Peptides against a protein of PDB entry 5EFW. Designs and how they scored, part 93

Target 1, 141 residues: chain A of PDB entry 5EFW
Amino acid sequence: TTLERIEKNFVITDPRLPDNPIIFASDSFLQLTEYSREEILGRNARFLQGPETDRATVRKIRDAIDNQTEVTVQLINYTKSGKKFWNLFHLQPMRDQKGDVQYFIGVQLDGTEHVRDAAEREGVMLIKKTAENIDEAAKEL

## One batch from the design tools (peptide; made by RFdiffusion4, then SolubleMPNN)

Design b1_p23_1_s1 (from b1_p23_1, 9 letters changed)
Fold by OpenDDE base, seed 4:
Structure b1_p23_1_s1 (fold): chain B 141 residues (1-141), chain A 23 residues (1-23)
Amino acid sequence: as target 1 above (141 residues)
Amino acid sequence: FERFYEDKALAEKKVAERLAELL
């Protein structure tokens, strides 16, 4: 499908279902996180969080969901095997023709370091553009 | 803060339905 052609780390979640579960995950996301599709579909993405994940950053994500807004943050996430990575994460709502939120698009850029300055700006640009591409692709289906 | 599915099977079915609408 058009969505499957997007070789980036992303998920689509459904805020209209209890606990805003993942309803779609890219192959790249599965590879990044070391989970199977079966293990993650129907679950909230919080399973990626762990001991060193900043709770204040998580709250920013929650607030964005509650307020139906976009957010871009960096947080520590964990793979299935327990490997830590810095996740430059962008979340934005996917809206219908009425303007109501149908889904959220989450895009992940992984790294071994917290990115700053020009590298962060470049990463943010990339993940935002990716989210827009996903939004467009999903609307064409 | 955290929500849990009362019926996982029902939740998975709903996810599958939404996925079918999207893809």
Scores: peptide ipSAE 0.056, ipTM 0.617, DockQ to the pose 0.059
Fold by OpenDDE base, seed 5:
Structure b1_p23_1_s1 (fold): chain B 141 residues (1-141), chain A 23 residues (1-23)
Amino acid sequence: as target 1 above (141 residues)
Amino acid sequence: FERFYEDKALAEKKVAERLAELL
């Protein structure tokens, strides 16, 4: 299936539930963040944030959720053990046949450094394409 | 309202389970 071909870091969240919890996480996401599935399902993804996470960037993510729009940003996230990583992050709504938002798809590309220029553009294209693949696969359920 | 969220949570669990089966 399309979903089987997705070997990327991603989550699906439900904005129709209190606090927009994670309802699905890829195996790669669990490996990246060092959490078990039981530790993250039903939780808001804010547990990835820490002291050096830029609050203005977090606000952009919150605004996108509230406005039901997509957003692409880079921010510092933390693993369970407290290791920092740069997260090139893309979020977009998954809509039903009526155009109503059902879920959000969040895709993460991790790195040790903030990426710029060509590397950033390539990363953005990759995570956006990944989100579209997930959207397509999820609609087959 | 509590029942609504419970039913929704159950529905989401089924979606998550199906997604996990496809991975």
Scores: peptide ipSAE 0.056, ipTM 0.612, DockQ to the pose 0.053
Fold by OpenDDE base, seed 1:
Structure b1_p23_1_s1 (fold): chain B 141 residues (1-141), chain A 23 residues (1-23)
Amino acid sequence: as target 1 above (141 residues)
Amino acid sequence: FERFYEDKALAEKKVAERLAELL
């Protein structure tokens, strides 16, 4: 099915460390972005941004981190080789039993073009569900 | 539907295992 072909691109970041670095990246994320795990672990995910990345959208992401809230946006990102892709991106905090933020979960759905209308809604549901699955899996640790 | 749920469960397990190694 279409759902079975969806590569789950995601990262886990640690806002308790300086500059909220990536501490985990899925294999699919590495394949999408063309980076090795060694190249991205310990770094802020901003290396995916480039000339055509909308700065207002980036600010929404930053605000969500600062406010410890979830956000869903679509923005231009770049692979290591400089290839542009549309990133339908969902970010949400992972909270402990006390309600304190421990990590952020970032999920990416890539596309050649900006996704709109029903396709966008479907993509949003997918990446949100993926984030919830990751959150649930992490809480079982 | 069953296969979808199985794939989901497997994916969740893999995530949990990998996170357990890192955290």
Scores: peptide ipSAE 0.054, ipTM 0.598, DockQ to the pose 0.045
Fold by OpenDDE base, seed 3:
Structure b1_p23_1_s1 (fold): chain B 141 residues (1-141), chain A 23 residues (1-23)
Amino acid sequence: as target 1 above (141 residues)
Amino acid sequence: FERFYEDKALAEKKVAERLAELL
């Protein structure tokens, strides 16, 4: 399928529903996190957090949602089996033609290490561009 | 390289379009 060919990790969430649940997840995201689609749809993405996830970073994500802004952070996330990975994460609102927030787009770039400098900059550009591609396609409908 | 990225971006847009139709 077309979805099977997309290698990007992303989710779409609905802030208009209670607890901002995931309403869509890419196949790549499911593979990364080791969850089935049925296990994650309708849930808040906080299930990826664990003991070593920095709470201050999580607060930045929450603040971005509350303020309806974008944010880019790196944080420790956990797979279903409990494996830790570094998540270079970008979140941005998807707005309708009136400018109202309908959804959030979350894009994840996984790694075994915290990335810095040129590698971080490149990763940030990649995940932001992915988010924009999703946003642009949705706005054209 | 540029063509590869263009094709990938187009694929992502098509997926997003289909997704938006389902939402």
Scores: peptide ipSAE 0.044, ipTM 0.602, DockQ to the pose 0.037

Design b1_p23_1_s2 (from b1_p23_1, 11 letters changed)
Fold by OpenDDE base, seed 1:
Structure b1_p23_1_s2 (fold): chain B 141 residues (1-141), chain A 23 residues (1-23)
Amino acid sequence: as target 1 above (141 residues)
Amino acid sequence: YDRFLEDLALARKRVEERLRALE
């Protein structure tokens, strides 16, 4: 689909299905994580977590989903081959015209190291803008 | 809007079928 071909790392999940599974993954996301689409669709995104992933940060993500709010965090994730990367991650709900949450949009910016200061601010702006663009496309197409 | 939601609905349906197969 056109959505899958967007040159950004993102997924769309469905909180109305068991365990909030990924229902869409961009090609870039597959390349980043080294998983096939078949390996990802229908699974919760927690498979990216590993030994050095900060559990408190993961809890922030879980809380945002449970509370149907947005969150931006930076955490260690792992590719299929076990390579560690810093994931600057933004998640926000996609709401219908009534305001009810239908999906979640997750956007990832990968890096070798933890980003700080101006680089972090720039990354946050980028992934938030990306999420908004996806949400807008969902409502205008 | 409708086209995008239809794509999402189709994706959802495919995932639902996969999940049922795993039950």
Scores: peptide ipSAE 0.424, ipTM 0.863, DockQ to the pose 0.269; fails the geometry check
Fold by OpenDDE base, seed 5:
Structure b1_p23_1_s2 (fold): chain B 141 residues (1-141), chain A 23 residues (1-23)
Amino acid sequence: as target 1 above (141 residues)
Amino acid sequence: YDRFLEDLALARKRVEERLRALE
């Protein structure tokens, strides 16, 4: 689809289905993670986690989903081949016109290093803006 | 909005079917 071809790393998940599975993934996300679309659709995104993924950070993500709020974190993720990368991750709910949560938008900025200070602020701004653009497109199209 | 929601609804339906097939 047109949405899949957006040159940003993102997924859309459905919290109304069992285990909040990925229902949509951009081509860039597939390239980043080294998975095919068929391998990830219908699965919870936790398959990206591994031994060095901070469990406290994962808990923050889970809490945000449970509370239907947004969150921004950095965590270690793994590609299909087992390569580690730092993921600056932003998640926010997509609500319908009545205010009910229908989906979650997850945006990923990959890096070889943990980013700090100005670089982190810039990355956060970028992924938040990306999420807002996706949400806006959903409400206008 | 309608077109986007239709795309998402289709994606959801495909995932639902896949999940049922794997059970």
Scores: peptide ipSAE 0.436, ipTM 0.870, DockQ to the pose 0.263; fails the geometry check
Fold by OpenDDE base, seed 4:
Structure b1_p23_1_s2 (fold): chain B 141 residues (1-141), chain A 23 residues (1-23)
Amino acid sequence: as target 1 above (141 residues)
Amino acid sequence: YDRFLEDLALARKRVEERLRALE
């Protein structure tokens, strides 16, 4: 689809289904993570986590989902082949016209290094804008 | 917006079917 071909790493999850599974993934996300679409659809995104993923950071993500708020964090993720990468991750709810959460948008900015300062700020702005663009595109269709 | 929701609904349905198959 047109949405899948957006040249950004993102997924859409459905918190109204058991375990908030991924229901949509961009082609870029698949390329980044080395998974096929069939391998990830219907799964919780936690399969990207591994031994060096900070559990406290993961809890921040979980809390944001539970509280239906946005969150931005950096955490270690793993590709299918086991390659580690720093994921600057932004998650925000997608709400309907009544304000109820329908989905979550997760945007990933991959990096070989943990980014700080100006680089981090720039990355945060990028992934937040990407999430907003996806949300706005949804509202306009 | 309606078309987008339809696409997402279809994606949701496909995932639901997959999940049921795994249960």
Scores: peptide ipSAE 0.430, ipTM 0.870, DockQ to the pose 0.269; fails the geometry check
Fold by OpenDDE base, seed 2:
Structure b1_p23_1_s2 (fold): chain B 141 residues (1-141), chain A 23 residues (1-23)
Amino acid sequence: as target 1 above (141 residues)
Amino acid sequence: YDRFLEDLALARKRVEERLRALE
């Protein structure tokens, strides 16, 4: 679809299904993570986590989902081949016209190093803007 | 908006079917 071809790393998950599985993934996300679409659809995104992924950061993500809020974190993720990358990750709920959460939008900015200060602020701004663009696209079409 | 939601609904349906197949 056109949405899948957006040149940003993102997924859409469905918290109304068991274990909040990925139901949509951009081509860029597949390229980043080295997974096929068939391998990830229906799975919780935790498959990106590994030994060096900070568990406290993961808990922040879980809390945001449970509380139906947005969160922005930076954590170690792993590709299918086991390559580590720093994932500047933003998650926010996608709500229907009634205000009920239907989906979550997850946007990833990959990097070889942990980013701070201006670089982090720029990245956060970018992934938040991306998430908003995806959400607004849903409402405009 | 309708087209987007339809795409998501289709994606959801496909995942539901996949999950059922794994049960």
Scores: peptide ipSAE 0.395, ipTM 0.856, DockQ to the pose 0.271; fails the geometry check

Design b1_p23_1_s3 (from b1_p23_1, 11 letters changed)
Fold by OpenDDE base, seed 5:
Structure b1_p23_1_s3 (fold): chain B 141 residues (1-141), chain A 23 residues (1-23)
Amino acid sequence: as target 1 above (141 residues)
Amino acid sequence: FESFYEDRELAEKRVKERLEALK
């Protein structure tokens, strides 16, 4: 499918299932986080959080999900091996033809460094565009 | 690489298993 052709770090979650679990993860995302598909499908993405993950930033993500809105943040995440990385993260709802939220799309910037200024703006534009591409591709399923 | 539908089905299966394990 067109969705499978998107070579970016992303997941799709299903808020209609208990605890908004991951229902799809790109190969790049699995490589970034060091998890297998078997390990993460059906789980909430909070397993990526750890001691240095800013709780206020996590709350922004939670609020966006609860309010069914989009959000863009940077936060510390951890790989399976415990390695820290900076995640420039964009989340937005995917709505059906009736306007109801069907899924959430989460996109993670490539790389592990905190980005600022022009680099951050560029990264934000990229992950937002990626999210739109995923949304469009997913609607073809 | 697994298709979207295959991943979704596996995810749903895992969710079901988790819920059953909590009972």
Scores: peptide ipSAE 0.527, ipTM 0.878, DockQ to the pose 0.710
Fold by OpenDDE base, seed 1:
Structure b1_p23_1_s3 (fold): chain B 141 residues (1-141), chain A 23 residues (1-23)
Amino acid sequence: as target 1 above (141 residues)
Amino acid sequence: FESFYEDRELAEKRVKERLEALK
């Protein structure tokens, strides 16, 4: 399928289920985070957070979910092995034809380094475009 | 998209199990 062919780091979550769990994760996302599909499905994505994750940034993500809006941030995440990495993260709601939120789409930049200036702008454009592609593909499900 | 629905069903199962454990 079109969704399956998107070779980017992303997850789809279901806010209609308790605690907005991950219901789909790309293979690249599993590689990035070092978790298996079985370990991730059904869980809230907060397991990627750790001691140095900025709590204010996390609150921005939480607010976006609660308000059903999009957000783009950089935050420190941790792999299963405990390795820290900078995650340029974009989140946006996927709405049905009626306008109601069905899912959230979360996209992570391929790289694990902190990006600034032109590199950050380029990364943001990339992950937003990826989210749009996922949205279109998901509507065909 | 068969794989999507398979993953979704597994996720829903896991969520249900978690909720049952909290009761």
Scores: peptide ipSAE 0.550, ipTM 0.885, DockQ to the pose 0.833
Fold by OpenDDE base, seed 4:
Structure b1_p23_1_s3 (fold): chain B 141 residues (1-141), chain A 23 residues (1-23)
Amino acid sequence: as target 1 above (141 residues)
Amino acid sequence: FESFYEDRELAEKRVKERLEALK
């Protein structure tokens, strides 16, 4: 599986660069968030946050990055035009052959609605599977 | 996947430019 064949909402970030910037964004992600590639490459993904984004949930994401672990959360994000959407978000590290973290993979569920119970479980499985696909594809680069 | 390398290069360029602007 190649990276360009993964038609899902995702970004790849580089924690080895200052402020863990986005180094790749899928076309679907750009469409979802209403940003151009030029607007977001090199930026930290925090620009998706806004007034109603839960700060405690954001801290969970930050902790996962700092601890180099995976996390799955659901939080309010905002498009460029200011539209709110619920982002079922999965983050996990991509490690090199030595086991060191090279990148982070962030996957956003296709839907923009708040999901619970069975729908949430299904969404989590999907975005985790997507993250694994991205990990495999990126390691071939 | 050439697009990945292109995007990464652009991202790195943007980061560098931002850092230089802060100095």
Scores: peptide ipSAE 0.546, ipTM 0.883, DockQ to the pose 0.774
Fold by OpenDDE base, seed 2:
Structure b1_p23_1_s3 (fold): chain B 141 residues (1-141), chain A 23 residues (1-23)
Amino acid sequence: as target 1 above (141 residues)
Amino acid sequence: FESFYEDRELAEKRVKERLEALK
């Protein structure tokens, strides 16, 4: 399917379920985070956070969820094995034809390094474009 | 998009299981 052909790191979450759990994860995301599909489906994505994850940045994500808005941040995440990586992360709501939020799309930049300046701007554009592609693909669901 | 629906269904089951475990 079109959605499944998007070879990027992303998840789809369902805010209508308790604790906004992951309901879909791309293969690339699973590879990045070292989790299996069975391990993460139904869970809130906060399992990626750890000791060095900036709490203020996490709050920005939470606020975006609560306010049903998009947000782009860069934060420390952890793989299953405990490896740290910088996650340039974009989150945006997926709305139905009536404008109501159905899901959230979360996109993680390829790679694990902290990015700045031009590289960050390029990454932001990429993950936002990816999110739009996912949104369009999801309309076929 | 069969895979998507399968994953969503599994996720929903997992959520339900966790909620039941909290009772």
Scores: peptide ipSAE 0.550, ipTM 0.884, DockQ to the pose 0.902

Design b1_p23_1_s4 (from b1_p23_1, 12 letters changed)
Fold by OpenDDE base, seed 1:
Structure b1_p23_1_s4 (fold): chain B 141 residues (1-141), chain A 23 residues (1-23)
Amino acid sequence: as target 1 above (141 residues)
Amino acid sequence: FERFLEDEKLAREKVKKRLEALE
């Protein structure tokens, strides 16, 4: 679909389904993570986590989902082949006209290292703007 | 643009049905 071809790393999940599974993933996300679309659709995104993923950071993500709020964090993720990368991750709810949460949008900015200072600020601005663009494109799902 | 939205809705429905079949 056109949505999947947006040249950014993102997923859309459905919290109204059991375990908040991925229902859409961009081509770029598949390339980044080295998974096929078939392998990830219907799964919770936790398969990206591994031994060095900080559990406190993961809990922040879980809390944001449970509380239906947005969050921005950096965490270690793993590709299918086991390659580690730093994921600057932004998650936010997609709401309907009544304000009820329908989906979550997750945007990933990958890097070989933990980003700080100006680089971090720039990355955060980018992924937040991306999330808003995805929200606009996918609001009628 | 309208065609795009319809395609995405169809895709969403397909995924939903797939997930329901796995439950």
Scores: peptide ipSAE 0.063, ipTM 0.643, DockQ to the pose 0.170
Fold by OpenDDE base, seed 3:
Structure b1_p23_1_s4 (fold): chain B 141 residues (1-141), chain A 23 residues (1-23)
Amino acid sequence: as target 1 above (141 residues)
Amino acid sequence: FERFLEDEKLAREKVKKRLEALE
């Protein structure tokens, strides 16, 4: 099974390229966001943001990229057709054996509502585990 | 699996070329 066929919502980005573009997207991610692969490859993932996306949350994501750290947040994202969804989002760096960042892995858990308490904790554990699995599968890209 | 990784590397390079064309 190819990497794109993994039944999880995720992207891989390349911070060594201008504006940290998406270089890989899963089929599930394309289905969720209603974009074709050609429409999103080579773009920064900010196209998912819209009017109700919290700017402070976006800043947390930016800080994580700049500092080469992981972050987990919930934010409003938009599909191509303009449909809003809550995105429980986890981002972490993919490092080589020397510890240098090669890529970032972004995992999305979609929902119609903001999740809290036990549901949030479970979702966080799931997307973090997913990111680790993707790291193992894609580290040699 | 190694062939798969090579194909993915090629895909990455295509993305890079696309970015260069847009700049």
Scores: peptide ipSAE 0.044, ipTM 0.623, DockQ to the pose 0.234
Fold by OpenDDE base, seed 5:
Order: structure tokens, then sequence, then C-alpha cells
Structure b1_p23_1_s4 (fold): chain B 141 residues (1-141), chain A 23 residues (1-23)
């Protein structure tokens, strides 16, 4: 789709379906994670987690979904081939005109190291802005 | 714009049907 061609790493998930599966994934996200679209769609994004993924950070993500709030964290994720990468991750709900949550938008900024200070702030601003742009583009899903 | 919206809606419906078939 046109949405999938946006040149950013992102997914859209549907919390109204069992286990909040991915319903859209950008081409960039597929390239980053080394999965095909067919392997991604319909799955919960937890398949990116592995042995060194911090469970407390994962709990923050889960809590944000359960509470229908946004969250920004950094965590270790794994590609299909098992390569580790640091994921600066932002998640926020997409709400309808009535204010009800329809979807979640997840934006990923990948790196070889944990980012700090000014670099982290810059990355956070970027992924939040990206999420807002995706929200605008996908509001009629 | 209308074509874009139709494509996205169709994609969503396809995913939903796939999930239903796997359950």
Amino acid sequence: as target 1 above (141 residues)
Amino acid sequence: FERFLEDEKLAREKVKKRLEALE
C-alpha cells in the first residue's frame, strides 16, 4: 500500500484483534528486521525480543498498551538472523473522532548503541514527529 | 486520495480475514 512505502521504520497494530497483531509494516521495517511482509502481518511484535531484551522495558510497553497511553523506550531487539540492535521505540495510540483507540503506531529508530543525552533527545523528537505524520496518513483506516 | 484510502481499507480487511482463518 501507499502507507507501507513511507520511508520510516514503523508498524501499525490493531488492539481490537487477538493479541494486538501487526496490520501494517513499512518496507523499511521489513528491511531492518529481515522479515517478509507475509511473516509479519498478523503477528504480535514480541518476536523481535530475545535473551538480552530488558523485561522491565517490555513491561513499560505492555503497560502503555493496556492503559492506552504513549511510551518511549530503548530496548534490544533481534533480526530474523539473530543480529542484535538497539531500538529507540515510540508507541502511541491512534484514536478515532470519538476518542476511542483504533490502532497503535510503533516507530523504531535502530542503532548499534544505546543513545544518550542530545542524541537521544533528537531521536525521540524524530520518532514522535514520525508517529504524528503516520497518524495523519492512516486516520481513515 | 480516495484510492489511497480504499487500498488501506482493503489491506486491513485482508489481514482480518487471515487472522479469522487461522483461529
Scores: peptide ipSAE 0.061, ipTM 0.637, DockQ to the pose 0.194
Fold by OpenDDE base, seed 4:
Structure b1_p23_1_s4 (fold): chain B 141 residues (1-141), chain A 23 residues (1-23)
Amino acid sequence: as target 1 above (141 residues)
Amino acid sequence: FERFLEDEKLAREKVKKRLEALE
């Protein structure tokens, strides 16, 4: 679909379904994580986590979902082959006309290192803008 | 863990149906 072809790493999840599964994944996300679309759809995104993923950071993500708020964090994620990468991750809710949360957008900026200062600010700006663009593109979901 | 797997299976089925409805 047009949505899947957006040249950014992102997923859309449905918190109204059991375990907040991924319902859409971009081609870029699949390439980044080395999973097929069939392996991704219907799963909670926690399969990206591994031994070195900071549990406190994961809790921040969980809290944001539970509170229906946005969050931006950096955490270690793993590809299917087990390769580690730093994920500058932004999550935000998609709301309907009444303001109720329908979905979450998760945007991933991959890196070989933990980014800080100006690089982090630039990355955050990028992934937040990306999330807004996806929100607009996915308004008919 | 078994319950988790069952929930994931259920989620996959619901997602499949939802995607079919959107297509």
Scores: peptide ipSAE 0.026, ipTM 0.562, DockQ to the pose 0.082

Design b1_p23_2_s1 (from b1_p23_2, 11 letters changed)
Fold by OpenDDE base, seed 3:
Structure b1_p23_2_s1 (fold): chain B 141 residues (1-141), chain A 23 residues (1-23)
Amino acid sequence: as target 1 above (141 residues)
Amino acid sequence: MKEKLEEEIRKKALEKNEQFLSA
């Protein structure tokens, strides 16, 4: 579909289903993580976590989902082959016309390295803008 | 949006199921 071929790293999850599973993933996300669409559809995104993933950061993500708020963090994730990468990650709710949370949008920066200072600020702006674009595109379906 | 999205999910789920059965 048009949505899955957006040239950015992102997923859409459904918090109304058990364990908030991934329901859509971009081609770029699949390439980044080395998974096929069939391997991740219907799964919680926690399979990207590993030994060096900071648990406090993971808790921030969980709290944002539970509180239906947005959050931006950097955390270590792992590809299917076990390669570590730094994930500048932004998550925000997608709301319906009534204001109720329908889905979550998760966006990952294109790069795989840890970013700081000006580069981090730029990356945050980029992934937030991307999330808004995805929100608008998804609502057109 | 919701209905079309759900239809796409269902389609992908069906395709996944077919692939699984063929494996």
Scores: peptide ipSAE 0.287, ipTM 0.780, DockQ to the pose 0.079
Fold by OpenDDE base, seed 5:
Structure b1_p23_2_s1 (fold): chain B 141 residues (1-141), chain A 23 residues (1-23)
Amino acid sequence: as target 1 above (141 residues)
Amino acid sequence: MKEKLEEEIRKKALEKNEQFLSA
């Protein structure tokens, strides 16, 4: 469909279901992480974490979900085959007409390297803009 | 019981996914 074909790495999760599982993933995300759609639907995205994933950064993500706020971080994730990559990650809530959180949108920057300075700022702007585009597209469905 | 719950969550996730696919 149109949403899943957006050429950006992203997922949509449902915090109203137990453990905030993934309910939608873009093709690019599947390619990045080396998982099939069948393998990830219904799972919490923590399967991307591994030994070198910074636990404090993970806590920031969890806190944002619990507080229903947005957050932007960089953390080490792992593909299905176990390859490490740096993930510039942005998460924000998708709210309904009443203002209640319906879903979360998670966007991952293209690439596998840690970014700094101007490149980081540019990447942050890009993934935030992407999240807004996804929010708008999803609300039209 | 845990496996059953996981399957139920998976089912609900698939339902949500289908809703997105239908649009």
Scores: peptide ipSAE 0.490, ipTM 0.882, DockQ to the pose 0.759
Fold by OpenDDE base, seed 2:
Parts: structure tokens; C-alpha cells; sequence
Structure b1_p23_2_s1 (fold): chain B 141 residues (1-141), chain A 23 residues (1-23)
């Protein structure tokens, strides 16, 4: 599908289901996080968080979901094997024809390092653009 | 869009169901 052709790290979640579970994950995301699709479908993405994940940053994500807004943050995530990585993460709602939120799109920048300055700005633009591409692709299905 | 996503959800639901049936 068009969605499957997007070679980026991303998930789609469904806030209308209990605990806003992941309902789609890109192959790249699975590779990054070291999980199988079966392991993560139906789960809230919080399994990527761990001891060094900043709680305030997590709250920003939660607030964005609750308020149905977009957010871009960097946070420590963990792979299945326990490896830490910096996740430049962008979240935005996917709305239906009526404008109601149906899903959320979560995009993770390629790489495992914390980025700042020009690299961060470039990364932010990239993941936001990716999110828009995902939104468009998903709506075409 | 919805069809593909719903397929994924359904797949997981089926897997869950299988687990419950085997318990």
C-alpha cells in the first residue's frame, strides 16, 4: 500500500480504543525498536519508555493527545533489548472528513542520538513532513 | 485507510482470542 511504501519510523494509534493502542507500525519502526508487529499491535506506545525517559516530556505527549494537538519532543526510549536511544518524536492527529480525530500519527526520526540546532530543525521538518505524508497516504486507502 | 488499519486491529483481536481460548 501507499502507507507501506513510506520508509520512515512511524506508528498510527487509535485514541478511540482503550489506552490509545498502536494499530499500525512501519517496518522501520519495528526494526528500530526491535519488536515484532505482533508484540506491539494493540499496545500503548509507552512500552518504549524507561527509567531515563523524562516524565515531563511524556506529559507533553499525553497533553497533546488529550487536547488533540500536535507535539514535537525528544525523549529517551528503549529498544526491546534495553538499548537507550534519543527519539525525536512528532505526534499529530489524523482527522476524518468531519474534522474529528480518528487516529494519531507518531513519527520517530531516524537515528539514536540527541540532536540540536540545525540538525534538530532539519529533523523536525523531516518528521513533520513525514507525518503529513502518512496522513495523506492513509486517507487514500 | 480504515480498511487496512481495521485489518490490523482485527488480526490482533483474533490473536488475543486464541490466547484466551487456549487458557
Amino acid sequence: as target 1 above (141 residues)
Amino acid sequence: MKEKLEEEIRKKALEKNEQFLSA
Scores: peptide ipSAE 0.328, ipTM 0.801, DockQ to the pose 0.058
Fold by OpenDDE base, seed 4:
Structure b1_p23_2_s1 (fold): chain B 141 residues (1-141), chain A 23 residues (1-23)
Amino acid sequence: as target 1 above (141 residues)
Amino acid sequence: MKEKLEEEIRKKALEKNEQFLSA
């Protein structure tokens, strides 16, 4: 569909299901991570973490989910084949008309390198804007 | 038990995915 073919790296997760599993993944995300859609749906995104993933950063993500807030971090992730990449990651809740959280949107920056300074600021703006676009698109479904 | 739960979650996730695809 239009949503899955958005040319950005993103997933949608469902915190109302056990362990907040991925319920939707873009084609770009699948390409980035080297997983098939079948391999990803129903799983918590923690499968992308590995030995060099900073646990404190992971906790920030967990806290954001628990508090139903947004967060932006950079962390080491791993592809299916074990390749490391830096992931500038933005997470934000998708709320219904009542204001209750229905889903979370997770966006991963294009590219696999760690970004700093102006590049980081630009990347953050991009992935946040992408998340908003996904939010709007998903609500129309 | 763990595998069964994982399959149930996967099934529900697939249902949600289908909802997105069908809309």
Scores: peptide ipSAE 0.491, ipTM 0.882, DockQ to the pose 0.738

